Peptides against a protein of PDB entry 7RZF. Designs and how they scored, part 135

Target 1, 358 residues: chain A of PDB entry 7RZF
Amino acid sequence: PFQEEHLKQLYKIVPIKDIRNLYVTFPIPDLQKYYKSNPGHYLGHLIGHEGPGSLLSELKSKGWVNTLVGGQKEGARGFMFFIINVDLTEEGLLHVEDIILHMFQYIQKLRAEGPQEWVFQECKDLNAVAFRFKDKERPRGYTSKIAGILHYYPLEEVLTAEYLLEEFRPDLIEMVLDKLRPENVRVAIVSKSFEGKTDRTEEWYGTQYKQEAIPDEVIKKWQNADLNGKFKLPTKNEFIPTNFEILPLEKEATPYPALIKDTAMSKLWFKQDDKFFLPKACLNFEFFSPFAYVDPLHCNMAYLYLELLKDSLNEYAYAAELAGLSYDLQNTIYGMYLSVKGYNDKQPILLKKIIEKM
Target 2, 358 residues: chain A of PDB entry 7RZF as posed
Amino acid sequence: PFQEEHLKQLYKIVPIKDIRNLYVTFPIPDLQKYYKSNPGHYLGHLIGHEGPGSLLSELKSKGWVNTLVGGQKEGARGFMFFIINVDLTEEGLLHVEDIILHMFQYIQKLRAEGPQEWVFQELKDLNAVAFRFKDKERPRGYTSKIAGILHYYPLEEVLTAEYLLEEFRPDLIEMVLDKLRPENVRVAIVSKSFEGKTDRTEEWYGTQYKQEAIPDEVIKKWQNADLNGKFKLPTKNEFIPTNFEILPLEKEATPYPALIKDTAMSKLWFKQDDKFFLPKANLNFEFFSPFAYVDPLHSNMAYLYLELLKDSLNEYAYAAELAGLSYDLQNTIYGMYLSVKGYNDKQPILLKKIIEKM

## One batch from the design tools (peptide; made by RFdiffusion4, then SolubleMPNN)

Design b2_p16_8_s3 (from b2_p16_8, 9 letters changed)
Fold by OpenDDE base, seed 4:
Structure b2_p16_8_s3 (fold): chain B 358 residues (1-358), chain A 16 residues (1-16)
Amino acid sequence: as target 1 above (358 residues)
Amino acid sequence: SIKRSGIQELLERLNK
């Protein structure tokens, strides 16, 4: 375990590449034995969430952060780290203290709400989907991975242990959450702006860095993080597939798309999958409007319409992505193109959401 | 799990 002298430290690191990153790290107990409940994954899912009311959503709205990753990582000597990593904008680099304050506000929100079994269930379901449709790794890569995992899991569970959640353990979630405190923080900021301002060199890579104690006043500020009303738990992900049935190939299935509907207002082509046998579908819609490109004004209006539509759908984008769904909207010379791809089970829900916003 | 980067490896070493 880290001694007190190793806590509340700030590292300013000079990268080789032109990158700006913030790493907020917390020493946590070794959670390997709790792989069936995986409380670190639960917290990583919430802290790393990208939906409305998420930490990332707020930090992006301020123009400070581009991406956020939250989760557990292996440590040394029988402990782990929980890490929140963000990609910083130039402006975000100036607001690191405030970014971290927002992190602690979100963590405080998680404490206030307490562990949610439905969130655990979503994590379980998402992992089950990921496991079920895991690409067959190349034998060599698979074997190497298995060999590494065998150090941590019983042989019988090695294939599933990374994915299968079996036990909701709110006590363990609370235990890990209790470690995510300012008094237990280690911060690293990675930026070229620290060039010439460092006093140490890392032995292995020659990375230049400076280590400083975080001022007690800053720690106290983070300790007093209040509830920020902008932070909310995610809504239930309605796009998570539950039905993975593959429909039998129709006897009259054609190797090419068949016209199954032909009306004055619409044509529909359908091709059943005869190759991949996955519970996935690709829905493509082309909308034709004689007014879309009649003049520059209409063209611009069509563009603006699509941008507004995309913006209105942003609330679903992340949830859909997590569930293995995607959509695309594009302007075409004749109007608009919409595609919905991924697991077929919840595609109608996503499609309905899109149409409701149109 | 967090995506591994060279910086993460550095941080791991700095955290040892």
Scores: peptide ipSAE 0.018, ipTM 0.613, DockQ to the pose 0.044
Fold by OpenDDE base, seed 3:
Structure b2_p16_8_s3 (fold): chain B 358 residues (1-358), chain A 16 residues (1-16)
Amino acid sequence: as target 1 above (358 residues)
Amino acid sequence: SIKRSGIQELLERLNK
């Protein structure tokens, strides 16, 4: 466990690679015994969310952050860390204090809203999907992983413990959330901009860094983080698959796509999966317009249209991705290409959302 | 997804 002297510290670290990262780290209790409820996963899901009203969405809107990851990580014996890691823009590097303020504002929002059982259920469902369709690990790797986790889980649960959530424990969520406070923070900023401004060298890798105490004024500023009205809990993820039925192979299944619909305005080709037998589909749409490539103006308009469409769909992109759905939109010389891929169950919902924005 | 970066290992070491 970190002593008080190790808390409220800022590390300025010089990377070998040209990267800009911020790590906001909190010591938390060892949560391994709570694997059935996994409160750290719940918090990581929300803090790391990328949808509207998320921490990342706001920080991106400011131009300060490109990516955000939140979650628990193993520490030494008897404790873990909760880490919020962001990829910083050049501008974001100048606004680290404000970025962290926004983090605490979001955390405060989570406190105000309290634990949500529906969010837990979504996490449970997502993990169940991930478990069901996990890639087969190589035997050696699998054995090593099992050996490692046998120290923490009953033998009968070893295969599922990492994936299956069983118990909603709002008390544990609140307990972890209570550790995510400015008084417990350790901050690391990684940037080449600190080159020549460091006074310490890490002994193992020779990493140059500077350690500073975070000023009490800054800590107080973070402690007084108000609710920011821009932060909202995510909406329910409508894309999470629930039906995994695989349709039987048709007797007349062709090895190649067959034309199943031919009209003046549309042609439809279909091929049933005869190899993988997964509850997945790939929908590809090619739209043809005589105006798409007539002149530079029309080309630019088509490009702009697609960019605007993509932007308008961005609110669904993350939720779809979490649920194992993806879409792609591209300009073609003839018009537009749309692809929707992933679990077939909720593809119609995503497709409808796309069409509604077109 | 927590991407394993070498920096994360460094931070872990600095935090141990």
Scores: peptide ipSAE 0.018, ipTM 0.602, DockQ to the pose 0.048; fails the geometry check
Fold by OpenDDE base, seed 5:
Structure b2_p16_8_s3 (fold): chain B 358 residues (1-358), chain A 16 residues (1-16)
Amino acid sequence: as target 1 above (358 residues)
Amino acid sequence: SIKRSGIQELLERLNK
């Protein structure tokens, strides 16, 4: 466990590659024994969320951050870390203090709202999906992984412990949130801009860095983080599948897509899966318009239309992705193409959302 | 996103 002297530290690190990253790290207790509730995963889900009102959405709107990752990481024996990692823009590198302020504002929002059982349920459901459709690991790797897990989990739970959430523990969520404070922070900034400004070298890789104490005034500024009205909890993820029924193979199943509907305005081809037997579908729509490429103006308008459409759908993109759904929109020489892929159960919901925005 | 594996190896060592 880090002593007070190791907290409130800033590390400026020179990378080999031209990357700009910020790591905001909090020492937390070992949460392994709480695997059934996994409070760190709950917090990682919210802090790392990419939907409207999320931390990332706000930081991205400022032009400071491109990507954000939040979650727990294993530390040494007896403790873990909660880490918020962001990819910084050039502008973001100049606003690190403000970025971290926003992180604490979001954390403060989570404290104010309190633990939400429905969010836990979503995490549970998402993990259940991930477990159910876990790819077969290589036998050697699988055995080694199981052997490692056996040190921490009962034999009966080894296969499920990493995925199955069973207990909503708001007290543990609050406990972890209480560790996510400025007085418990370690900050690392990774940028080539620190070249020639370092005074230490890391022993193992020879990485150059500088360590500094974070000024008390900065810590105090972060401690006084307000709720920031831009931050909101995510809405319920409507795309999480619940039905995984695989339909029986039809007697007349064709090896290739068959034309099942032919009208003046539409043709529909269908191919039932006869190989993978997953509750997944791929919906592909090609729209034809004689006006799409009639002249440069129409081409540009069609392009702009799709860009606007994509932008309007961005609010669903992350939720869909989490739920194992994806969509794609592209211009074609004849009009536009739409694809919806993933678990079939909630595809109609996503498709409806797309159509409503068109 | 939620990632367990995003920290540069250096940061991991500095935090050990």
Scores: peptide ipSAE 0.020, ipTM 0.626, DockQ to the pose 0.050; fails the geometry check
Fold by OpenDDE base, seed 1:
Structure b2_p16_8_s3 (fold): chain B 358 residues (1-358), chain A 16 residues (1-16)
Amino acid sequence: as target 1 above (358 residues)
Amino acid sequence: SIKRSGIQELLERLNK
């Protein structure tokens, strides 16, 4: 158990690789027994969210952070850690105190809003999708993971324990959220900039580091984190599949794409899946324009158009990815290529969003 | 989920 003397500590660590990382760590109780409610997953989903109004969105807008991961991790026996890990830019390395302030502002927003049952339901639905199709996509990775899970769960629940959310427990969410406080923080900064400024060496790998107490003034600043109006809960994820029906193979199914529509303005090819038998589809669109590459100016305009289109779709990209949907937009010699892939149920919704931004 | 790295293992040890 971490004693008070181990809290409010800053570790400056020298990496072997040229990387810049920040780890904000909170000791939390062992949550293994609460796997049916998984409050750490709920908080990790929100803190690690990448949509508009998220922590990452704000930190990216300032040019301080590239990526963010939030979640629980196993620690010592009887304890876990909640960790927020970010990849720092060079500028972000200079603003670590402010980055952590924003983390606490987001956490304060979560306290103010309270636990949301609809967010829990989305986590439940996403996990159910992941569980249903896990064995069908990558069998080799599944067997090694089951062996590790057998140590923590009854055999009858091992297959479902990581994915099965059954109980909404707002009390447990609040309990974990109450541990995410400045007085309970351990901070590690990983950067080559600390080379020659360390005074300790780790025994196992010889990693050089310096340990310092976080100043009380800094802790107080984080404790007084206000509600930042830029932080918002995510909107409902409209891309989560609910229909997993697989249509029977048609008698006229072809091994290759068949031309099913031929008009002056469009050709359509279709191939039914005869191999995977998943409720997934791939939609590929090639758009032809005589103006796309007629001269350097039009080429640059077409490129700029796609970059702007991609930027305008960023608000949907993360939600789509969470739901097992992806899209790709590329310039071609003759125009533009669009691909939409993943679960078929909500592909029309994503496609509509793309078209509305075109 | 947090990606496992050698740094995370180090941090876990430093957090014990």
Scores: peptide ipSAE 0.018, ipTM 0.618, DockQ to the pose 0.045; fails the geometry check

Design b2_p16_8_s4 (from b2_p16_8, 9 letters changed)
Fold by OpenDDE base, seed 3:
Structure b2_p16_8_s4 (fold): chain B 358 residues (1-358), chain A 16 residues (1-16)
Amino acid sequence: as target 1 above (358 residues)
Amino acid sequence: SKARSGIQELLDRLNK
């Protein structure tokens, strides 16, 4: 465990590549014994969430951050780290203190709301889906991984322990949240802007860095992080599949798309999957308008319409992605193209939301 | 990939 002298440290690191990253790290207890509840995964899911009212959404709105990852990582000597990693914009590099303040505001929101069993259930369901459809690893890699895992899990659980959440433990969630405090923080900023401003060199790779204590005033600002009204817990993910039934192949199934509906306003082609046998579908829609490309004005209006539509659907994009659904919208010379792909069970819900925004 | 690994390893070492 880190002593107090190793906490509240700032590292300025010069990368080889032109990257800008912020790592906010907290030492936490070894949570491996709590794999059935996985409180670090619960917190990583929320802190790393990309939906409306999320930490990332707010930091993006400020123009400071492009991407965010939150989660637990293995440490040495029987401890772990909780890490919040963000990709910084040039502007974000100037606002690192404020970015971290927002992180603590979000963490404070999680404390105020308390552990949510429904969020745990969603994590459980998502992990179950991921496990069910996990690609078979190559035998050698799989065997080596299993051999390593056997040190940590009972033999009967080794195959599932990484994926199956079984126990909702709000006490453990609160315990981890209690470690996510400014007094426990270690900050690393990675940027080429620190070139020539470092005083240390890492012995193994020759990475140049500077280590500084975070000022007490800054720590106090983070400790006094209030509730930011922009932060909200995510809404329930409506797109998580629950039905994985695969329909039998029809006797009349063709190896190519067959026209199954032909009307004055629409044509529908269908091809059943005869190869993969997954509970997935691909819905493709081509919309034709005589006005789409009639002149530059109409073309620009069609473009703007689609951009506005995409923007209006952003609230669902992340939740859909987590649930293994995706959509694509494109302008065409004839109108627009829509694609919905992924698990078939909740595709109608996503499609309905798209249509409602059109 | 190697540069990311080096930074990650550095961060891991700095955090040990």
Scores: peptide ipSAE 0.021, ipTM 0.582, DockQ to the pose 0.042; fails the geometry check
Fold by OpenDDE base, seed 1:
Structure b2_p16_8_s4 (fold): chain B 358 residues (1-358), chain A 16 residues (1-16)
Amino acid sequence: as target 1 above (358 residues)
Amino acid sequence: SKARSGIQELLDRLNK
């Protein structure tokens, strides 16, 4: 366990690269034995969520943070860390205390809502998808990874242990949440702005840093983090695939796309997969308009339309990405291009969402 | 030592 003297500490670190990062770290118990429930993954999924009402969404809206990662990391023997890492803007560097306040407000929201079995089920389903379609790593890399994992898992479970969630353990989720408190925090700020303001040098790489105690007033401010009405749990991810059926190759299947529909208003080309045999599809749409590029005004209007469309779809982008779906929208000289890629099962749902916003 | 290890891991990541 960390001694009290090592908690509530702020580290100001000078990087070699011009980067601005904030690391908010909490010592937590060793959770390795709880791999079947993986409470750290549950919390990392929520804290690191990028959808509406997420921590990242709020911090981005203020212009303070670009990216956020939340999750558990291995520590020394007998403990782990839960880490919230953010990429800071120049403005965000000036508001670190407020950023951390928002982190604790989000954590407080998670406490107030309590553990959600449906969220666990989504994590389970996402992990099952990731496991089922895990790219075969190169044998050498795969063997080395397995050898490392054998120290932690039974041989029979080594291949599945990282992915297979089996047990919903709300008690363990609450236990980890109880460790995510201001009194247990260690903060590291990485910025070149600390150059010439440090008093210590790291022994191995010569990294310059300053260590300071976080003022009790600041800790108290974080301890009194109220519920922020902007923070909400994510909605259910409707894009998670459940059907992985691969249709047999048709006898008439050709190695090139075949024209299967030809009308005055549309042409449809189709090619069945004859190589990968995955439950994935690529849908490509080219829209033609005589007005899209007729003059600079129409060109600018078409550009603006697409930017607004992309912005309106941003609420689905993260959920789709988590589920192994992606979309792309581009202006063309003739109109617009739309691509939807990934698992085929929920592509119609994503496509419908896109069309509804068009 | 344990507190140092957490900082050291962070520092190692920054220097890679």
Scores: peptide ipSAE 0.024, ipTM 0.687, DockQ to the pose 0.036
Fold by OpenDDE base, seed 5:
Structure b2_p16_8_s4 (fold): chain B 358 residues (1-358), chain A 16 residues (1-16)
Amino acid sequence: as target 1 above (358 residues)
Amino acid sequence: SKARSGIQELLDRLNK
């Protein structure tokens, strides 16, 4: 267990590479026994969310952070860590205290809203998808991994344990959330700007760092984190697939795309998958406009239109990605290209969202 | 990879 002297510490670390990172770390109990509920994953999903009203969205809007990762990590025996890691901009490096304040504001929002069963269900569904379509590992690696996890999981569950969510445990979510407090924080800032300003060297790799106590006034500021009205829980992810049925190969299936519809306004080519047998589809749309590249003005307008469209769709990008869907929009010399790829079940929903924004 | 691993390992060690 971390003693009080190990908490509320700031580490300034000099990297070899020109990187800027912030690590906000909380010691938490060992959650391994709670793998069926995985409260750390629930919190990591929300804290690491990238949708509207998320922590990352706000920090990006400030120009302070590029990326964010939140989740549990294994520690030493008997405890784990919950870590929020962000990639800092140059400006963000100057606002680390405020970034961490926003983290605690988001955590406070999670406390105020309480555990949400629907969020747990989404995590469960996402994990089920990930499990179902897990790539086959090399047999030796797979066997070694199984052997390792057999120490922690019943034999019957070792194959599913990493993905199995079965029990909604709001009490455990609240328990972990209660550990995510300023008095329990360890902060590491990684930046070349600390070169020549360190007084310690790590024994194994020779990494130079400085350790400092976080001032009580700063801890108090974080403890008094209020609700920031910009933070909201995610909306339900409409893109999570539930139907994984693979349709039988048609008798007249062609090895190449066949023209199945030819109208004055459109041509449709179709090829059924005869190789992968996955519940996935690729929808590709090419739009032709005689005005797209008629002159520089129209070219610029078409470009601006697509940029605006992409911006308007950004609210769905993360939810789609989580659900194994993606889209792409590009200008072409003849007009526009749209691609929708991934699990076929909810592609119509994503396509509808795109069309509604067009 | 080594630099990222080194920082991560440092963080892991500093957190032990």
Scores: peptide ipSAE 0.022, ipTM 0.568, DockQ to the pose 0.042; fails the geometry check
Fold by OpenDDE base, seed 4:
Structure b2_p16_8_s4 (fold): chain B 358 residues (1-358), chain A 16 residues (1-16)
Amino acid sequence: as target 1 above (358 residues)
Amino acid sequence: SKARSGIQELLDRLNK
């Protein structure tokens, strides 16, 4: 366990690369024995969420952060870390205290709402999807990770232990949340702006850094983090696949796309997967408009329309991505291109959302 | 030593 002297510390670190990162770390108990409930994953999912009302959405809206990762990491013997890591903009580097305040406001929101079983179920379902297709999608990379995991899990569970959530443990979620407090925080800021302002050198790589105590006034400010009305729990992810049935190859299946619909207003080509045998589909739509590129004005209007459409769909982008769905919208010389890719089960839902915004 | 390990791990990740 970290002693009190190691808590409430700020590290200013000079990187070799031109990067700006913030690491907000909390010592937590060793949660390895709770791998079936994985409360750290639950919290990492919410804190690292990118949807509307998320921590990242707010920090992005302010232009302070580009990316956010939340989760548990292994520590030394007998403890772990919960880490919130963000990629800082130049402006964000000036607002680190406020960024961390927002982190604690979000954590306070999680405390106020309490553990949600439906969120756990989504994590379980997402992990089940990842587990089911890990070997099919990434055959080469999987073998090296298994060897390291064998030290932590029974042989029979090694393949599944990282993915299978079995037990909803709200008590453990609350226990971890109770460790995510300002009094337990360790902050590291990585920026070249600290060059020439450091007083210590790391022994292994010669990394220059400065260690400072976080002022008590700043700790108190974070302790008094109120509920920020901009923070909301994510909505249910409606894109998570539940049906993984692979339809049998049709007798008339062609090795090339077959024209299955031919009308004055539409042509539809279809090719069944004969190679990958995954419950995935690629839906590609090309929209032709005689007006799209008639003149520069229409071209600009078409561009603006697509940008607005993309912006309106951004609320679904992260949820779709988590569920193994993606979409793409592009202007073409003849109009617009839409692509929807990924697991086929919930593609109609995503497609409907896109069409409703068009 | 334990405080160093946490920073060291962070530093190791930054240098990889």
Scores: peptide ipSAE 0.022, ipTM 0.694, DockQ to the pose 0.037

